# Peptides against a protein of PDB entry 3OIQ: the designs that were tried, part 57

Target 1, 212 residues: chain A of PDB entry 3OIQ
Amino acid sequence: KNRIFVSSSKDFEGYPSKAIVPVQFVALLTSIHLTETKCLLGFSNFERRGDQSQEDQYLIKLKFKDRGSERLARITISLLCQYFDIELPDLDSDSGASPTVILRDIHLERLCFSSCKALYVSKHGNYTLFLEDIKPLDLVSVISTISTKSTNSSKHSSSELISECDLNNSLVDIFNNLIEMNRDEKNRFKFVKLIHYDIELKKFVQDQQKVL

## One batch from the design tools (peptide; aimed at target 1 V121)

Design b1_p28_5 (made by RFdiffusion4)
Pose (drawn by RFdiffusion4):
Structure b1_p28_5 (pose): chain A 183 residues (1-47, 54-90, 99-149, 165-212), chain P 28 residues (1-28)
Amino acid sequence: KNRIFVSSSKDFEGYPSKAIVPVQFVALLTSIHLTETKCLLGFSNFEQEDQYLIKLKFKDRGSERLARITISLLCQYFDIELPDPTVILRDIHLERLCFSSCKALYVSKHGNYTLFLEDIKPLDLVSVISTISTKCDLNNSLVDIFNNLIEMNRDEKNRFKFVKLIHYDIELKKFVQDQQKVL
Amino acid sequence: EEEEEEEELDEKLKENLEKTTENLEKLV
């Protein structure tokens, strides 16, 4: 195929006013909006706000069920508690870091566009840390995301703090320290 | 033509949702 890797939401400015373009990006899961009619997943690389809004479209109940199982499995994989109805989660990153590799379809018309979900591969934080420490587009994005997360942690006014993560590991405490030295 | 393209896109999105669900089941 010819899937185009996007490093930032701003890239979508050069895209056609009416086209279907397969894309791929790497970001943290930041929000879930699940209703009976639609589902939107928000992601961000914190270049510091929500940036990618991925839509799971479904019309009938059969497809709704699949969307619900998909959200259930994604949340379970990241140890996110889910009440299973309109379901809303925000600023997930303040509590949990959820790196994800996502493939999407860019669909535009009249200059407006929507990113539809094709695939989502969660990335283990341990692997993310290891992938950065031992050592392309994916790695560049993982590095940039972690750097922004580091600057956000330094900023006293920003709500993001590693020590406040429900999964603040000793290894995470270690990687963050040895990561600031590079700065 | 626009209606047919929309139907084909909906079918493709449904198939992709199914495949995403199967991939996530393999991981869990």

Design b1_p28_5_s1 (made by RFdiffusion4, then SolubleMPNN; from b1_p28_5, 16 letters changed)
Fold by OpenDDE base, seed 4:
Structure b1_p28_5_s1 (fold): chain B 212 residues (1-212), chain A 28 residues (1-28)
Amino acid sequence: as target 1 above (212 residues)
Amino acid sequence: SEEKEEEELEKKQEEALRELVKKLQELL
């Protein structure tokens, strides 16, 4: 089956009640819920969904079926957090209880852009996303990609069935949503509160704000 | 059975995580 690029988590509302659909989306990592039995990864595009929380629009569940799967999930999370410079509370609790980690609102401190490949699996009106890949995206690379394509329609080679345009459009949409959130005085999100807020990000945001 | 399909999907996800760990280790 061809992979479908998903620009909105609302697209899933139109999906069959019994389906397996390969999907790809780009979102910010917003939450990590590591428990004794599972890890939940929350992602968001910050699309406006009325009064609903803009967090966790995409939920990836990593169930621990055995010690091997738990270890693998924990390693994966540790490496993702290391890539994004997310401080995980010490997982080395000498107390034989698997440490519970709850990170929320990650986007308030760090923009963790992630290109996710998953299997959408629907059954009886509920769905889950089975992970196939997470490509963490460097913020500088994201900014450069948006900035360069705003000026150059250079056709780089179609080796993935998903248009490089879809990825870029989604990245732009996320930034636009973040700009709107930043403009909203009631929204906790502010670019200036990001740990990695630098001159490049500042300039990029200022330039994008002129277009919106 | 639906349970077997879920188990197969969980196995594929585990394989995907193994490959993801390798990729992440190469990025760090």
Scores: peptide ipSAE 0.696, ipTM 0.958, DockQ to the pose 0.765
OpenDDE base, seeds 1, 2, 3, 5: peptide ipSAE 0.695, 0.691, 0.694, 0.696; ipTM 0.958, 0.957, 0.958, 0.958

Design b1_p28_5_s2 (made by RFdiffusion4, then SolubleMPNN; from b1_p28_5, 11 letters changed)
Fold by OpenDDE base, seed 2:
Structure b1_p28_5_s2 (fold): chain B 212 residues (1-212), chain A 28 residues (1-28)
Amino acid sequence: as target 1 above (212 residues)
Amino acid sequence: SEKKEEEELEKKLEEALRKLKENLEKLL
């Protein structure tokens, strides 16, 4: 079955009420909710939805079967956080209880670009997105990709890869949405509050702001 | 059966998490 690229979480409103659809999207990591029974990863492209929250537009579920799968998920979340330089609260609770991790508003401090593969699973009009794969994207690589309009389509077999165009368009859309949020005085998001706000990101944002 | 589909989904997730772990370990 071909994987569908999803540009908006609104696309799911048109999806079948009973289906399993492999999907892929690019978004910013916004939240992590790790409990004893599940992990939820929140992602957003910050698409405007009127007065609705722009957080957690893509809620990706990791379901644990057993303690082994829980441990694997915890390790995976730790590695993901290490890649993004996200400080996890010390999981060293001396209490033999599996620590609960709740991170929210990650995008206010760090731009954690992620390419996600998920299964859209619907039943009775409700859906859940189950994680199949996540590729963290380096911000420098994202900026470079947008800036260079890289036309280097490496000839990889056409059945499982997002079109380079769909990826680039989604990355541009995210930055445009962030620029709009940064311009909004009521929005908590500000580029200058990002921990990794450097000269390169500053220049890139300034150059993109001139096009919008 | 819905139960078999859930078990298959759960197997796919475990394999996904394994692959993700292995990929992240190569990037760090």
Scores: peptide ipSAE 0.200, ipTM 0.754, DockQ to the pose 0.752
OpenDDE base, seeds 1, 3, 4, 5: peptide ipSAE 0.181, 0.189, 0.196, 0.184; ipTM 0.732, 0.751, 0.746, 0.742

Design b1_p28_5_s3 (made by RFdiffusion4, then SolubleMPNN; from b1_p28_5, 14 letters changed)
Fold by OpenDDE base, seed 5:
Structure b1_p28_5_s3 (fold): chain B 212 residues (1-212), chain A 28 residues (1-28)
Amino acid sequence: as target 1 above (212 residues)
Amino acid sequence: MEEEEEKKLEEQQEENLKKLVEKLKALL
């Protein structure tokens, strides 16, 4: 079955009330909700949706069926947080209770770009996105990709059926949305408050602001 | 049918998570 690239989580409003559809999107990690029974990962591209929250536009679910699947999900979250330099509270509490982790507003401190593969599963008009894959994207690589590919369609290997253009366009849209949020005095998001705010990101944002 | 589809989805998610853990370890 062909995987569908999703540019907006509004696309799901047009999806069948009973379907199983493999999807892919790129977004920022915004939240982590790890409990005893499940993990939810929140992602956003920060599209303006009227009065709706711009956070958690894509909710990805990991379901636990047993202790083995719970442990595997916890390891997955620990490795993602290690890749993004996200501090997790100690998951190794000697108390035989699995620690609950709730992180919100991750994008206010770190830009965690992620290419996500999920299974859209709808029943009775409600849907759930089940995790299939996450590719974390390095910020330097994202900036380089946006800056260099405005001019060269270099054909890197035809094995990912999703247009390299769709990924690049969505990365540009995310940065444009973040620039608008940064310009809004009422918005909590500011590039200068990011822990990893450096000269490269500063220059990229300044150059992108001249094109908008 | 619905319970068998749910079980198959859970088994597939576990296999995908095993593959994801190995990919993430190779990035660190």
Scores: peptide ipSAE 0.627, ipTM 0.925, DockQ to the pose 0.819
OpenDDE base, seeds 1, 2, 3, 4: peptide ipSAE 0.626, 0.627, 0.627, 0.627; ipTM 0.925, 0.924, 0.925, 0.925

Design b1_p28_5_s4 (made by RFdiffusion4, then SolubleMPNN; from b1_p28_5, 13 letters changed)
Fold by OpenDDE base, seed 3:
Structure b1_p28_5_s4 (fold): chain B 212 residues (1-212), chain A 28 residues (1-28)
Amino acid sequence: as target 1 above (212 residues)
Amino acid sequence: SEAEEEKKLEEEQEENLKKLVENLKKLL
């Protein structure tokens, strides 16, 4: 089955009420909800959805079937947090209960760009997204990729493969949405409040603001 | 059956998690 690139989580409203569809999207990590029975990862592209929260637009589920899968999910979360320099509360609590981790609003402190592969699984009109793969993206690499492709308008790659164009368009859309949020005085998101806010990110945002 | 599809999905999730852990370890 060909993997479908998803630019909006609204696309799922048009999906079949009973299907299994491999999908891919690019978004920012917004939340982590790890319990004894499941992990939920929240992602967003910050697409405007009326008065709805722009957080957790993509809810990716990791289901635990046993202690082995739970351990692998916990290791996955630890490695993602290590890659993004996210401080986790000590998962080594000597209390024989698996610690619960709840992180929210991650995007207010760090831009955690992620390329996600998931299975859309629908039954009776409800769906769940199950994680297949996640590639964390380096912010410097994201900025470089957007900046270099604004000048290279020439190569038709006619392949049914998720084009590097779909990835770049989604990254541009995310930055445009973040710029709009940064301009809104009511929005908590501000680029200058990011822990990793540097001269490169500042310059990139200033240059993108001139195109909008 | 729906139970066989759920079981297959749970097996695929474990394999995906193993691969994901390996891939993330290569980025650190």
Scores: peptide ipSAE 0.579, ipTM 0.898, DockQ to the pose 0.832
OpenDDE base, seeds 1, 2, 4, 5: peptide ipSAE 0.577, 0.578, 0.577, 0.576; ipTM 0.896, 0.896, 0.897, 0.897

Design b1_p28_6 (made by RFdiffusion4)
Pose (drawn by RFdiffusion4):
Structure b1_p28_6 (pose): chain A 183 residues (1-47, 54-90, 99-149, 165-212), chain P 28 residues (1-28)
Amino acid sequence: KNRIFVSSSKDFEGYPSKAIVPVQFVALLTSIHLTETKCLLGFSNFEQEDQYLIKLKFKDRGSERLARITISLLCQYFDIELPDPTVILRDIHLERLCFSSCKALYVSKHGNYTLFLEDIKPLDLVSVISTISTKCDLNNSLVDIFNNLIEMNRDEKNRFKFVKLIHYDIELKKFVQDQQKVL
Amino acid sequence: DSILTQLHESVKELYENSLPDILEEYNE
């Protein structure tokens, strides 16, 4: 195929006013909006706000069930608690870091566009840390994301703090320290 | 991981079911 890797949501400015373009990006899961009619997943690389809004479209009940199972499995994979109805989660990153490799379909018309979900591969934080420490587009994005997360942690006014993560590991405490030295 | 396999299968099936609806809206 010819899937185009996007490093930033701003890349979508050069894309056609009407086209179907397979894309791929890497970001943290930040929000979920699940209704009976639609589902939107928000991601961000914190270059510090929501940036990618991925839509799971479904019309009938059969496809709704699949969307619900998909959300359930994604949340379970990241140890996110889910009440299973309109379901809303925000600023997930303040509590849990959820790196994700996502493939999507850019669909535009009249200059407007929507990113539809094709695939989502959650990335283990342990692997993310290891992939950065031992050592392309994916790695460049993982590095940039972690750097921004580092600067957000330094900023006293920003609500993001590693020590406040429900999964604040000793190894996470270690990687963050040895990561600031590079700065 | 079993969760990852199930997630992948679920996402693939949902995508295949939604793609016709997306193309219909696109061609309108």

Design b1_p28_6_s1 (made by RFdiffusion4, then SolubleMPNN; from b1_p28_6, 13 letters changed)
Fold by OpenDDE base, seed 3:
Structure b1_p28_6_s1 (fold): chain B 212 residues (1-212), chain A 28 residues (1-28)
Amino acid sequence: as target 1 above (212 residues)
Amino acid sequence: SSLLKQLQQTLDELFKKSLPDILKEFNE
């Protein structure tokens, strides 16, 4: 079965009540919830959903059943946090207690763009997204990708594969949503509060704001 | 990067280990 690109987590409302569907989406990492029994990653594209929290629109589960798979989940979280320069409490603490990591509102400090592959699994009308793969995206690369494609509208590569267009459209949508959040005085998100806020990001945001 | 390769390898192994249980729970 072809992997489906998902532009909105609302798309899942139209999915079958009993299905397994490989999906892919691009979103910002918003939360990490690692406990002894489960690991959950929250992602969002910050699509407006009325009064609902814009965080954790995509709740992705890492399932583990034994110490070996739990270790792999911990390593996954460690590597992801290392890539995004997220400080974790020492996961290797020799205290025989499984490390608990609860991070929320990651997007308020860092834009952690991620291309996620997941397995949509529904039963009895409820679904779970299981993580297959995550590719963290470099912010500079994201900015460059958005900036360059504004000029190269011409290459209709007809391949039914998750188009480079779908990825780019999602990245643009995320930035547009963040710009709207930044303009809202009630919203906690502000670009200037990002730890990695630099001249390049500032310029990019300013240029995008002129188009919105 | 080496980091991305390690991440992908770790996730691949984790997913392969979890997939049988996911499928089992789906079929129950």
Scores: peptide ipSAE 0.719, ipTM 0.967, DockQ to the pose 0.950
OpenDDE base, seeds 1, 2, 4, 5: peptide ipSAE 0.718, 0.719, 0.719, 0.718; ipTM 0.967, 0.967, 0.967, 0.967

Design b1_p28_6_s2 (made by RFdiffusion4, then SolubleMPNN; from b1_p28_6, 12 letters changed)
Fold by OpenDDE base, seed 3:
Structure b1_p28_6_s2 (fold): chain B 212 residues (1-212), chain A 28 residues (1-28)
Amino acid sequence: as target 1 above (212 residues)
Amino acid sequence: SSLLEELKKSLKELFEKSLPLILEEFNK
């Protein structure tokens, strides 16, 4: 089955009540909930959903049954956090209890762009997204990709099942949503509060704001 | 980067271990 690109988590409302569907989306990492029995990763594109929290629109589940798979999950989360420069509490605490990690509102400090592959698994009208893969995206690369595609409409690289256009459109949508959040005085998100806020990001945001 | 390759490897192994569990839950 071809992998489906998902532009909105609302797309899942139209999905079959009993299916396994490989999906891909692009979003910001918003939360990490790691326990001894499960890991949940929250992602969002910050699509407006009325009064609902814009966080954790994509809740990705990691399930492990044994100590080996739990350890692997912890290693995976550690590596992901290392890439995004997210400080985790010491996961190696010698206390025989596996530490619980709860991080929320990651997007308020860092823009952790991620290309996610997951399995949509539905049964009895409910669904779960199971993690397949996460490709973290460098912010500089994201900015460059958005900035260059406004000029290069021509290179249809035919080979990837998911159009480069879908990825770019989603990245643009995320930034547009963040710009709207930044303009909202009631929203906690502000670009200037990001730890990695630099001249390049500032310029990019200013240029995008002129188009919106 | 070495970090990205390690992450990718870890994710792949984790998924391969989880997939039988996912399928078992789906088929119940």
Scores: peptide ipSAE 0.705, ipTM 0.965, DockQ to the pose 0.912
OpenDDE base, seeds 1, 2, 4, 5: peptide ipSAE 0.704, 0.704, 0.704, 0.704; ipTM 0.965, 0.965, 0.965, 0.965; seed 4 fails the geometry check

Design b1_p28_6_s3 (made by RFdiffusion4, then SolubleMPNN; from b1_p28_6, 13 letters changed)
Fold by OpenDDE base, seed 3:
Structure b1_p28_6_s3 (fold): chain B 212 residues (1-212), chain A 28 residues (1-28)
Amino acid sequence: as target 1 above (212 residues)
Amino acid sequence: SSLLEQLQKTLEELYKKSLPLILEEFNK
């Protein structure tokens, strides 16, 4: 089955009630919930959904049943956090208790862009997204990618494959949504409060704000 | 980067272990 690029988590409302569908999306990491029995990663593109929280629009489950798979989940979380410079409590603590990690609102401090591959698994009208793969994206690379393609509108490669265009459009949409959130005085998100807020990001945001 | 390679390998191993469990639950 071909992998489907998902631009909105609302797309899943139209998905079959009993299916397994490989999907891909790009979003910001918003939450990490690791317990002894479960790992969940929250992602969002911050699409407006009325009065609903814009966080955790994509809830991705890491499934494990044994100590070996649990360890792989912990290593996954550790490596992701290492890539994004997210401080975690020591997950390797020799205390015989499985570490619990609960992080929320990650996007308020860091823009953790991630290209995610998942399995949409539906049964009885409910679905779960199971993790297949995560590619963390560097913010500088994201900014450069958006900035360079705004000039090269011409190559519509007609291939039904997840195009670089779909990825770029979603990245632009995320930034546009963040700009709107930043303009909203009631929204907690502010670019200037990001730990990694620098001159490059500032300039990029200012330039994008002129187009919106 | 070595970090990304480690992440990819870890995810591949995790997925290989999780997929049978996902399919089992789907088929129940």
Scores: peptide ipSAE 0.721, ipTM 0.967, DockQ to the pose 0.907
OpenDDE base, seeds 1, 2, 4, 5: peptide ipSAE 0.720, 0.720, 0.720, 0.719; ipTM 0.966, 0.967, 0.966, 0.966

Design b1_p28_6_s4 (made by RFdiffusion4, then SolubleMPNN; from b1_p28_6, 14 letters changed)
Fold by OpenDDE base, seed 2:
Structure b1_p28_6_s4 (fold): chain B 212 residues (1-212), chain A 28 residues (1-28)
Amino acid sequence: as target 1 above (212 residues)
Amino acid sequence: SPLLEELQKALKELFEKSLPLILEEFNK
């Protein structure tokens, strides 16, 4: 079955009540919730949904069943955080308790763009997304991609890859949503509060704000 | 990057281990 690119988490409202569908999306990492029993990653494209919270629009589960798979989940989270320069609280607490990681509102400090492959699994109208793969996207690369409108459609026809168009459109949409949030005085998100707010990001935001 | 490769490797292994359980729960 071909992997479906998802531009909105609302798309899942139209999905079958009993299905397994491989999906792919691009979003910002917003939360990490690792406990002894589960790992959840929250992602968002910050699509406007009326008065509803725009956080954690994609709740992605890492499922584990035993200590071995739990360790893999911890390793995955550690490596992901290392990639995004997210400081984890010392997971090495010698207390034989499985380290709990609860991070929220990651997007307020860092823009962690991620291309995610997930398995949509629904039963009785409820669904869960299970993480298959993640590709962190460097902000510099994201900015470059949006700015240069890379017309190089390498027609690699492999049905499993996001079209460059879909990726670019999603990245643009995310930035536009962030710009709107930045303009909203009620919104906590501000570009200038990002740890990695640099001259390049500043310039990019300023240029994009002129188009919106 | 080596970091990305390790991330993807860990996640792949985790997913592969979880998939049978996911399918079992789906078919229940």
Scores: peptide ipSAE 0.706, ipTM 0.966, DockQ to the pose 0.943
OpenDDE base, seeds 1, 3, 4, 5: peptide ipSAE 0.705, 0.706, 0.706, 0.703; ipTM 0.966, 0.966, 0.966, 0.966

Design b1_p28_7 (made by RFdiffusion4; failed a check: too like the target's own chain)
Pose (drawn by RFdiffusion4):
Structure b1_p28_7 (pose): chain A 183 residues (1-47, 54-90, 99-149, 165-212), chain P 28 residues (1-28)
Amino acid sequence: KNRIFVSSSKDFEGYPSKAIVPVQFVALLTSIHLTETKCLLGFSNFEQEDQYLIKLKFKDRGSERLARITISLLCQYFDIELPDPTVILRDIHLERLCFSSCKALYVSKHGNYTLFLEDIKPLDLVSVISTISTKCDLNNSLVDIFNNLIEMNRDEKNRFKFVKLIHYDIELKKFVQDQQKVL
Amino acid sequence: SKEELLTQLHETTKELYESNLDDILEES
């Protein structure tokens, strides 16, 4: 195929006014909006706000069920508690870090566009830390995301704090420290 | 456990995508 890797949402400025372009990006899951009619997943690389809004489209009940199972499995994989109806989660990153490799389909018309979900591969935080410590586009993005998360933690006014993560590991405390030295 | 969840998520996502692909193509 010819899937185009995007490093930032701003890249979508050069894309056609009407086209179907397979894309891929890496980001943190930040929000879920699940209704009976549609589902939107928000991601961000904190270059610090929501940036990617991925849509799971479904019309009938059969596809709705699949969308619900998909959300259920994604949340379970990241240890996100889910009440299972309109379901809303925000600023997930303040509580949990959820790196994800996502493949999507850019669909535009009249200059407007929507990113539809093709695949989502959650990335284990342990593997993310290891991948950064031992050591392309994926790695560049993982590094940039973690750097921005580091600067956000330094900033006193920003609500993001590693120590406030429900999964604040001793290894996470370690990687963050030894990561600031590089700065 | 995470490996099983990941396989199930992939398979479910693929099925959901294929079920809605024609509708997604109409958006263009």

Design b1_p28_7_s1 (made by RFdiffusion4, then SolubleMPNN; from b1_p28_7, 11 letters changed)
Fold by OpenDDE base, seed 3:
Structure b1_p28_7_s1 (fold): chain B 212 residues (1-212), chain A 28 residues (1-28)
Amino acid sequence: as target 1 above (212 residues)
Amino acid sequence: SKEELLKKLQETLKELFEKTKEDILSEA
């Protein structure tokens, strides 16, 4: 079965009540919830959903069933955090209790763009998204990708694969949503509060704001 | 390097997914 690109987590409301569907989406990492029994990653594209929290629109599960798989989940989280320069409490603490990691509102400090492949698994009308693959995206690369797309409209690569266009459109949508959040005085998100806020990001945001 | 980190991340996640795939599929 072909992998489906998902532009909105609302798309899942129309999915079958009993299915296994490979999906892909692009979103910002918003939360990490690692306990002894569960590993959940929250992602969001910050699509406006009325009064609902814009965080954790995509709740992605890393399943583990034994100590070996639990270790792999922990290593995965550690490596992901290391890639994004997210400080975690030492997961290797010799205290016989498995460390619990609960991070929220990651997007307020860092824009952690991620391309995720997941399995949509539904039963009895409820679904779970299971992480298959993750590609963290560097902000510089994201900015460059968005900036260059405005000029390279000509390469229709006809491959039925998740188009470079879908990825780029989602990245643009995320930035537009962030710009709207930044303009809202009630919203906690501000670009200037990002740890990695630099001249390049500033310029990019200023240029995008002129188009919105 | 970030490239090496990405490789390790993806390899680790792949191993995790393959180990848990049958259990994931059984949840349907």
Scores: peptide ipSAE 0.732, ipTM 0.970, DockQ to the pose 0.948
OpenDDE base, seeds 1, 2, 4, 5: peptide ipSAE 0.731, 0.732, 0.731, 0.730; ipTM 0.970, 0.970, 0.970, 0.970

Design b1_p28_7_s2 (made by RFdiffusion4, then SolubleMPNN; from b1_p28_7, 12 letters changed)
Fold by OpenDDE base, seed 2:
Structure b1_p28_7_s2 (fold): chain B 212 residues (1-212), chain A 28 residues (1-28)
Amino acid sequence: as target 1 above (212 residues)
Amino acid sequence: SKEELLKKLQETLKKLFEATKEDILSEV
C-alpha cells in the first residue's frame, strides 16, 4: 500500500475501523511521555479544533515489549531531545526506578518541526499511530524552504513518497496557525518567548504576517 | 554533528520498530 500524506489529524476520523495504513505527516513536537510501560510523542499542526486543546493532535506511540526495546525507546527519545536541544531532567536519580520523562508544551519554548512516518492501526473504531521513522527538521532549513518557493523540481530520489509540495504546504500551514496563535491574546504561544527567537525568525514571522 | 545524531536516531528507531512490528501488526 502506498504511504498516505496526512495534512490533518481529522482525516483519521474517516479511516476504516479495522485497518493498517502507512501514513506520513509534518508537525511540531508538543509532548513527550515516557514511562515504564509506554512511550508517547505528541505532535500538532495547531489546526483550529474549536475550544479543544490544539496540542497532541497526533499522539504517536513508540511500542516496546521488553527491556531491550525499552532501551531502544529511551535512546530514541534521548537522541531526539539532543537534536532539538531539549533538556531532559537529570535521570541520575539514585532510585532504581526506570526514569520517567514527562514534557508538555514543548512548542512554547522550541519549534521542533518533524516529518513523521507512522502506521495507523485501528480495531473496533479506535486507532493508534505507531512511529516508523522521524526526520527532525532544522528551523533554519524550514524557514529557507518556505521563503524560497523551490522552483527546482530537481531529481530527488523516487524513494521519498512525500511530494515536496505536501511538505511545504504543511509547513506553511503550521506557521500560519502559529501566527494566529501569536496574535491571540488568550493563547500562551508567543514567538518572542521561544528560546531560539533570533533575527532570522523575527524577520520571517514579520514577512509571513504581511501575507495573512 | 546534527547529521550524525539524525543517523543514530533513525537507525535506533528502525531497530525499535522492527523489534515490535509483529506485535503492532497483531493489534488488528
Scores: peptide ipSAE 0.732, ipTM 0.969, DockQ to the pose 0.912
OpenDDE base, seeds 1, 3, 4, 5: peptide ipSAE 0.730, 0.730, 0.731, 0.730; ipTM 0.969, 0.969, 0.969, 0.969

Design b1_p28_7_s3 (made by RFdiffusion4, then SolubleMPNN; from b1_p28_7, 13 letters changed)
Fold by OpenDDE base, seed 3:
Structure b1_p28_7_s3 (fold): chain B 212 residues (1-212), chain A 28 residues (1-28)
Amino acid sequence: as target 1 above (212 residues)
Amino acid sequence: KKKELLEKLQETLKKLFESMKEDILSEV
């Protein structure tokens, strides 16, 4: 089955009530919920959804069932956090209780762009997204990618494959949504409050604000 | 360092996913 690029988590409302569909999306990491029984990652593109929270629009599950798979899940979370410079409590603590990790609102401190591959698995109209692969994206690379493609409008790659265009369009949409959130005085998100807010990000945001 | 982290991340997640694949597919 071909992998489907998903631009909105609303797309899943039109998906079959009993299916397995490989999907890919790009979003910001918003939450981590690791317990003794499950791991959930929240992602969002901050698409406007009326009065609903714009966080955790994509709830992605890491399934585990035994100590070995739980360890792999914990290592996965640790490595993801190390990549994004997210401080976690020590997950390797030999204290016989598996540490619970609950992080929320990650996007308020860090823009953790991620390209995710997942399996959409539905039964009886409910679905779960299972994480298959993740590619963290560096903010500098994201900014560069958006900035360079605004000039290269000429390659119609007509391939039904998840095009670099779909990725870039989603990255642009996320930034546009963040700019709107930053302009909203009621929204907690502010670019200037990001730990990694620098001159490059400032300039990029200022330039994007002129196009909106 | 980030390249090595990415490789380890993807490898670990792949191991997890493959170990759980049958259990994931059984949820249908």
Scores: peptide ipSAE 0.738, ipTM 0.970, DockQ to the pose 0.969
OpenDDE base, seeds 1, 2, 4, 5: peptide ipSAE 0.738, 0.738, 0.738, 0.738; ipTM 0.970, 0.970, 0.970, 0.970

